# Designs tried in a protein design run: peptides against a protein of PDB entry 8YR4. Part 231

Target 1, 309 residues: chain A of PDB entry 8YR4
Amino acid sequence: PRGSPALQLVVLICLGLMGLERALNVLVPIFYRNIVNLLTEKAPWNSLAWTVTSYVFLKFLQGGGTGSTGFVSNLRTFLWIRVQQFTSRRVELLIFSHLHELSLRWHLGRRTGEVLRIADRGTSSVTGLLSYLVFNVIPTLADIIIGIIYFSMFFNAWFGLIVFLCMSLYLTLTIVVTEWRTKFRRAMNTQENATRARAVDSLLNFETVKYYNAESYEVERYREAIIKYQGLEWKSSASLVLLNQTQNLVIGLGLLAGSLLCAYFVTEQKLQVGDYVLFGTYIIQLYMPLNWFGTYYRMIQTNFIDMEN

## One batch from the design tools (peptide; made by RFdiffusion4, then SolubleMPNN)

Design b2_p27_8_s1 (from b2_p27_8, 18 letters changed)
Fold by OpenDDE base, seed 3:
Structure b2_p27_8_s1 (fold): chain B 309 residues (1-309), chain A 27 residues (1-27)
Amino acid sequence: as target 1 above (309 residues)
Amino acid sequence: SSLQELFEKANEEALRHEAEVEAEEAA
């Protein structure tokens, strides 16, 4: 935001908070490891209590691993409201000024309500897309990269490779299956709109339908449209279950391979028991944001298509 | 899984409700 130093400072604070979230995503598993190691060593209560208190405080700052519910993420979201409002208003004014520069023939061909709806959809799509890219997609990719680097440096190159292969396969399958699923969702939405339009048309023309005693025919036609819709809805829902199971299998295989390798290194006394718990906790923590990635990818695609129209 | 399905269902219901409100405001 070039015009207000206050909003520039808020953006810098939000970027700093995003960096802090990335640091917390590494620190929380490390502190949990340290607790498990201290418990295993039967360490003095004072050192254990301090480490547990520090862990709980860091976990409060991070939140539940979803990235959206932590104190730092809530503070970031709260501070970002003013930046989003400024950006939204600027985009809205740019769209509105551009609409006024369009030919009189374009304005005469469209209803004022349709023009306002296009302007609102355009503003919402741009602001939504920017928010999803900056606050969900980019941080998740950063957490994966940080995870690969961390495991490669502090454990072994094999752990970094397992995480890399698991996350790359997960992302690739998520994209491919989401693109495949989008066809079923579009077909479902088109059939839903057609079914609704037929119901509305039949209800608006109820006098004509009653005059011709066509009530049974319209009901049967509506039933056929519902059955066709439900067949598409089932395909959409079944494709979601298939996506979720595919994702769960990939993460499960990565967790299994890495956990077995970690357990082996613990038996050889190359790693501590806490390092096994760290690996499992970190992989599950990476999985939580990734579970939403398919939804974000669809939302990005929808918003891009809505911006092109 | 269930949270994503609940959120997709809630977003489909919210988008359906927005499309219903937009269809009621356009009517």
Scores: peptide ipSAE 0.018, ipTM 0.507, DockQ to the pose 0.099
Fold by OpenDDE base, seed 1:
Structure b2_p27_8_s1 (fold): chain B 309 residues (1-309), chain A 27 residues (1-27)
Amino acid sequence: as target 1 above (309 residues)
Amino acid sequence: SSLQELFEKANEEALRHEAEVEAEEAA
């Protein structure tokens, strides 16, 4: 973005955050190894608790196994919204200006094929997302129930309670924040359809627009419609980042409480080092499918926006 | 809900495309 030093700074910050994600991908396994070593050596509780807390903090920054819902990734995604909106608006205005220079017949014949391709990709993406829900979300709910039962029977009842409270809070907040987000998405889609309709009407009236030399006026009206749309898009995208960050916080707190409790029981020789590894792995496995859902949903939303441009 | 809105939007886009194709076949 050559025209805004603020947006250039945001791009540099986003590149720095991408570098930090790569550093976290190396540091998180190292800290996890250090916990396993300290548990094996029967190290003092204070050293172990600090190392566990540091690991969970780094894991919160990284997010999941893929890093897609970590605090650093969410911060990058949030900062990138303004850069994407600047680029999108510039491309949309260039395309719209170029379409007013072209003949209506050339545009109609090309548009039908592009609209068809957009509809087909949209339908395929929705079908893929529905399949993803059926094949990943329902099994993940079953795995959560099995996990609560397993941790309640084979571990202390406190572990089953932590997993139950963590997953119940996660699901409740996911539903509540998703319902709240739906309002912003409906408002965005309504403004998107209105912006598209204005572009269509302007292009269908191409001869009239040329006759009155009104091309600059139609471009400015389209620009104002895009700015209104981007204000709603920002709310939608920011609400998604908030959802992902809320989910990451809940899992991070559950991982912290459970990992500290597990480490304590290992120091008391009530649990083995393998049980600590099992707990951490199981919680991450429960979280991973839910993170992929948030990532896939973002990818679909981005693809829809990039195809309407 | 968010999937229903994606599905509703995809169905509205498909119905709009059918209406655009029917309008092009009628023109």
Scores: peptide ipSAE 0.010, ipTM 0.399, DockQ to the pose 0.027
Fold by OpenDDE base, seed 4:
Structure b2_p27_8_s1 (fold): chain B 309 residues (1-309), chain A 27 residues (1-27)
Amino acid sequence: as target 1 above (309 residues)
Amino acid sequence: SSLQELFEKANEEALRHEAEVEAEEAA
């Protein structure tokens, strides 16, 4: 934010809190590992109690891995409200200034309430998109990179490779299947509009339909339009299920491969029981934000197409 | 222009939602 040093400081604090969230995503599984190892070794109560207390405190800061309920995430969201309001107001003023530069013919053909509602939607879409990019997409990519580095350095390179392959495959399939689904969604929306237009036209011509006793014909045309819509809706919905199932299979295969490899290395006494628990916990933490990636990608793609046109 | 199509789409969706609300209030 240019012109407000206070808002610049808030942005820097929010970036610092995002860095802290990334550190917590690594530390929480490590402390949980350490608890399991200390329990296995029958360590002294004082060491165990300190590690458990530290874990619970870190878990409070993290918010259970969903991120949305963590103290750090809540503090970030709270501080970001002022930055979002500043950005929103700036976008609204830019849109409003641009609307005043438009031709009188453009304004005479539109209702003022409609134009304002569009301006509000446009502002919300841009500010939402920027917030999703900064607070969800970039952090998720950072967590993946940190995860690959962590598993490659502190485990065997095979774990880093499994995480890399699973995440790369997950992201690639999410993009490809989402782009494929976009065709079905566009076709569905187009048919919905056509079905609605037919209903409106039939109702506006009600007197003519009554005069010709054509009610049965209009009902049958509307039924055919509904059946065609439902056929496209089914394709859209089935393609979503296919996306979700494909994502779930990639996750399941990654978890299976990594869990079997961990179990093997624990059996070979190369890893401790806590390291098996760490891997499972950390992988689940990586997958939670990725489940939303397909929604973020669709929103980004929609808003970018809407910004380029 | 990108802003005009965003505007037209958001307008069509807005008019849709108003006509759905008016249809729900008329039923």
Scores: peptide ipSAE 0.000, ipTM 0.346, DockQ to the pose 0.026; fails the geometry check
Fold by OpenDDE base, seed 2:
Structure b2_p27_8_s1 (fold): chain B 309 residues (1-309), chain A 27 residues (1-27)
Amino acid sequence: as target 1 above (309 residues)
Amino acid sequence: SSLQELFEKANEEALRHEAEVEAEEAA
């Protein structure tokens, strides 16, 4: 981004965070291996607890499965919003300015294709929504229930309780925070439609704009509309990062509590080292579909909001 | 999530690429 040293610094920070994310992808498996070794050696509880806590902290920074919901990834995404908005605004203004240099005949031809594509987006959105509910939401809820039953029957009841509380809190916070986000998304979409309508109106009146040599004035009005849109877009995107980070924190706390409890029971010879590995793996496996669930529940809500407008 | 933003971006980019291809086919 030429012209803003602040945005250049943000880009450098984002690149540094991407490097840190890659380092975490290597460190997390190493710490996990170290836990397994310490459990096998029957190491002192203090050393084990420190290593488990360090692992969970690193896993919190990395994220559950895909890394997309980790603290570092969320921070990167949050910082990148302003860089993306700057780039988008520059591209949109360049396109809009160039369209005002093109002939009226080009504007008449594009109007039909854009309307058709908006209709196709609406239909694809609904179909994708229904497919997602059936193929991802229901199976994920089933996997959670199966997980709670499994840990309650084959582990101590405390593990089943931790999984139940973690998953219930995760789902509840996902719904509540997503409902809270819906108002920001609706406001964003309304302003997007208004910004697009202004651009279309300016381009439909192209001959009048050319007659008055008003291209620079229309570009500045469009710029102001984009700035207003981007203020709402930032709230929407920042609220998304907050949702992802809240989800990551809940899973991190569940993983910490369960991993410490499991490690303790392994030290007391009530559980085997394999049970620790199983618990950690299973919690991460439950979290992966839930991350998708949060993504597509947001897609669902986006699509519902896009259909209401 | 970043996957939805990646899917929305990939869909916006696919739709932009379709609009660029339709604009190249209409030219």
Scores: peptide ipSAE 0.012, ipTM 0.451, DockQ to the pose 0.037

Design b2_p27_8_s2 (from b2_p27_8, 20 letters changed)
Fold by OpenDDE base, seed 5:
Structure b2_p27_8_s2 (fold): chain B 309 residues (1-309), chain A 27 residues (1-27)
Amino acid sequence: as target 1 above (309 residues)
Amino acid sequence: SELEELFKKANEEFLKHEEEEEARLAA
């Protein structure tokens, strides 16, 4: 982007964050291996606790193992919103200016294709969402319940309580923040439709716009409408990043509490090294499907709001 | 796993297409 040195710096920061994600993907398994080795060697508690805390911190930065919802990934996604908005606005303005140069027949043909694509995306998304709810959300809820029961029966009751509190808080915050973000999304979609309507009305009247040489004025009005839209889009996208980061924090705190407690009980010979591995693996497995739920619920809300209009 | 990989791949393709479009618009 030639026009803003600030956006170029943001792109460089995003690239740096992508490099950091790659480093975390290597470091997290190494620290995990080191914990297992320290547990096997019956290392002193202070060294073990430091290594566990460092691992959980790195895991918080990485997220669920894919990096998609780690702190670093969320920060990257947050910073990238402004870059994406700049690029989108530039492309939309270029298309709009080019459409004013083109014939009405081309505009009508593209609008029909765009409406068809929105309809196809709507239908495919509803089907995909139903499949996701049935095959990921319901099983994950079942796995959480099974996990709470398992940890309460075979581990100390404190583990079952940690998992229960962590998952209950995670689900509650997911619902509450998602309901809150729905308002921003509805406002965004309403402004998007208004921006599209203005573009269409301008292009349907292209002969009149050309006759009065008002092309530059219509482009500027369209730019202002896009800026208003992008202000709402930013709030919607930033609210999603906030959701993902809040979710990551809740899971990170649960993982920290549970991992420290597991490590302590292994040092006291009450649990085996395998039990520590089981707990950590199980919590991560519960987190991964739930993490995608935030993205799919975003898709649900798009399609549901787009079906209500 | 496959749907996560498809979404990851679609997001990687989207990011790659955004990077390619940004590179193409920077050029």
Scores: peptide ipSAE 0.007, ipTM 0.351, DockQ to the pose 0.041
Fold by OpenDDE base, seed 1:
Structure b2_p27_8_s2 (fold): chain B 309 residues (1-309), chain A 27 residues (1-27)
Amino acid sequence: as target 1 above (309 residues)
Amino acid sequence: SELEELFKKANEEFLKHEEEEEARLAA
């Protein structure tokens, strides 16, 4: 970003965070292997508990295996919002200024039917995403129920309770934060429509704008509308990062509680080392579809709102 | 929608061009 040293620093921090994500992708498996080795060697509980806690902390930083919902990824995404907004605003202003330089013949040559076809493709994409979401939600809920039953029958009832509480809290917070976020999204889209309507009106009245030499005034008015939009977009995007981080925290706490309890039972020879691996793998497997669900729900809400416009 | 897709596509192309220019300036 030319002209803002603050944004350049943010870009460098984001690149550094991307490097850290790559390091975490290597470190997390190493720490996991170390836990398995310590369990096999019957290492003292204090050393094992410290290694498990360190692993879960690293896993919290990495996220649910994809990195997309890890603390580091969320922090990167959060910091990148301002960079993206700066770049997007610069682009929109350049396009808008260029469209005002284009002849009225280009504006009149646009088939209203092409605009309608793009809207219809958007609508079809949303409907497809909704269907995909519903078809992913139901299996994920089934896998959670099966998991609770499995851990309650084959493990101590405490494991089933941990999974139940973790997943119930995860789902509840996902719904509540998503409903809260919907308000910011609606406000964002209303402002996006208003900004777009102003751009269209200015471009339809191009001859009048040119007659009065008001091109600079319309560009400035459009810039102000974009800044107002970006203020709402930031709230929407930041609320998403908050959702992802909340989800990551809930899964991290569930993984911590369950992994410590499993490790303890392995040290008491009530469970095998394989059972520890199974628990950790299963929690991660439950988390992955739920994370994607949050992403698709976001995409659907974006597209629904883009359809109301 | 089409103006938005053209704005979005031109935003994506110019974002790509600014990312390429920023990558070229960071290199």
Scores: peptide ipSAE 0.000, ipTM 0.304, DockQ to the pose 0.025; fails the geometry check
Fold by OpenDDE base, seed 4:
Structure b2_p27_8_s2 (fold): chain B 309 residues (1-309), chain A 27 residues (1-27)
Amino acid sequence: as target 1 above (309 residues)
Amino acid sequence: SELEELFKKANEEFLKHEEEEEARLAA
C-alpha cells in the first residue's frame, strides 16, 4: 500500500507471520516425531513433558483440521483486514473515477444497477485474486517446496522424489480436471438462468396463460427445463466427485508408496519409528491446503474472467 | 437479483391466486 507506513508495516508483519506458518509446518511434525522417539526410548519424564508441551504450543500456533485455523493464521487474517479494506477502497475509487470518464452514451445505454454490479464484481475480483494468490496459492506451493527439500535432506532422496511426483501429479490433475469441469458448470449456470427466466416469463404472463388455459402447457415446459437443468447439474456434481476421488487416489498412492518405503527403512534401522509417524503426519498436513486448491483455482479463474469483462 | 425479486413477486402472486382459487372452491 503506497502512502501509509502503518499499512506497509502490517503487510511486513503479515509476510513474517506467513514465514512463521511455513516454519510451524516443518516443526510440528518434527516435534511429533521426537515425542514418538522419546516414548520408544523410555526417556525421562522431564524431557518428554517439555517436548509434549512444546509440541502442543506449536500445534496451537499452527492449528489443524477443517474449521480450526491456527493462531498465527487467524492473527494474519485479522491484521490483513485493514490492508484488504484499503485495497478494496482504492480499486472501488479507481473504477468509480473510470466510470465518470466514460461517455454519456455509455451511461444512457446501461442501467445503474448493472454499472454498480460491474463495479462490485471488479473490486471483489481484484481483492479476491490478490488474497487467494498471496495467502493460499503461494504458501501452499512454498509448503510443497519446503517439504520436498526437507524430505530430500533429512530422509532419502527417494522420499523427496515421491513427494515431488505426488504433488506435481496432484496439481496437474487438479488443474486439468477443474478446467474440464468448468465447462459443465458454465452450461449448468446458463441453463439455470434460462429455467428461471422461463418461470418468470410464465408468471408475469399469468393472465394470458389463464386466458388460454395454458397452465398445463407451461408446467410441462417448466418440467422439461428442470430435467435439462438436472442433467447438467448431475454432470457438474459427478465431475466434482471425480475431481475429489482423483485427488484422494493420488494422495493415497503417494502415502502408500512413501509409508511402505519408510516402514522398510525403519526395519533396516536407517530410520526411527518416529520418522514413519513424521512422514504420515507431514503428507496429511500437505494434503489439507491442497484439498481446497481446486476451489481456489476456480475462484482465481472466475476472478480473472470478471476482470477481463 | 432483479430476476430473483421478480421470481419472488411472481411466486407470491401465484400463491395468493392459488389461495384465492382454493378459497373459491371451498366456498
Scores: peptide ipSAE 0.006, ipTM 0.255, DockQ to the pose 0.016
Fold by OpenDDE base, seed 3:
Structure b2_p27_8_s2 (fold): chain B 309 residues (1-309), chain A 27 residues (1-27)
Amino acid sequence: as target 1 above (309 residues)
Amino acid sequence: SELEELFKKANEEFLKHEEEEEARLAA
């Protein structure tokens, strides 16, 4: 944001909060490990109570993986509202200025309502794209890299390799299946628009339809369009289930391989019982934002397509 | 037309419900 030092400060604070979220994503599993180790060792209550209290506080800052946003994420989202509003307004004004620079022939060839709809779509697409890139994609990739480094340094190179292979396979399959799914979604949306257009045209021509007693014909034509839409909708929904199941399978295999390796190293006294719990907790924690990655990638692609049109 | 706005609202509600269901399936 050029021109407002206050908004620049808010952006810097949001970036600092994002860094804090990354630190919390490492610290929360570590503290959970420490609790399990202290419980296993039958450590004194004072040490255990302090570690549990610290863990609960860190977990409050991080948030729960079950859709509860943490305090840091909520604070970031709250502070970002002003930056988003500034960015949205700036993009809207740029689009509006550009539309006014276009030839009178372009304006005469398009309905004012279509021009406004293009401006609104363009603004929403740019602001959405930026928000998804900055707050979802980049942090998720950072958490994966931090996870690989952490497991490689503090466990064994084999754990880092398992996480690397699991996450690389997950991301690759997510992209490939999402690109495949996008074809079905585009076909669905095109058929939805065609079905809607037929309904609108039939209702606008209501007098003509009544005059020719063509009501039954228009209803049947609309039914056929709905059936065709539902066939594409089913393919879209089924492809989403396939994506989610493929993702679950990849994470499950990674969790299995790493958990077995952790259990083996615990039996050899190379790792503690808490390290087994840390691995499982950390992998599940990495999975949570990745589950949304397919939706974010699709939204990014849609927003790029909407910006090109 | 009022009908296009009604269909637009219904489609926006449907898309929200799909996004909420995708969100619930992702949670």
Scores: peptide ipSAE 0.006, ipTM 0.421, DockQ to the pose 0.034

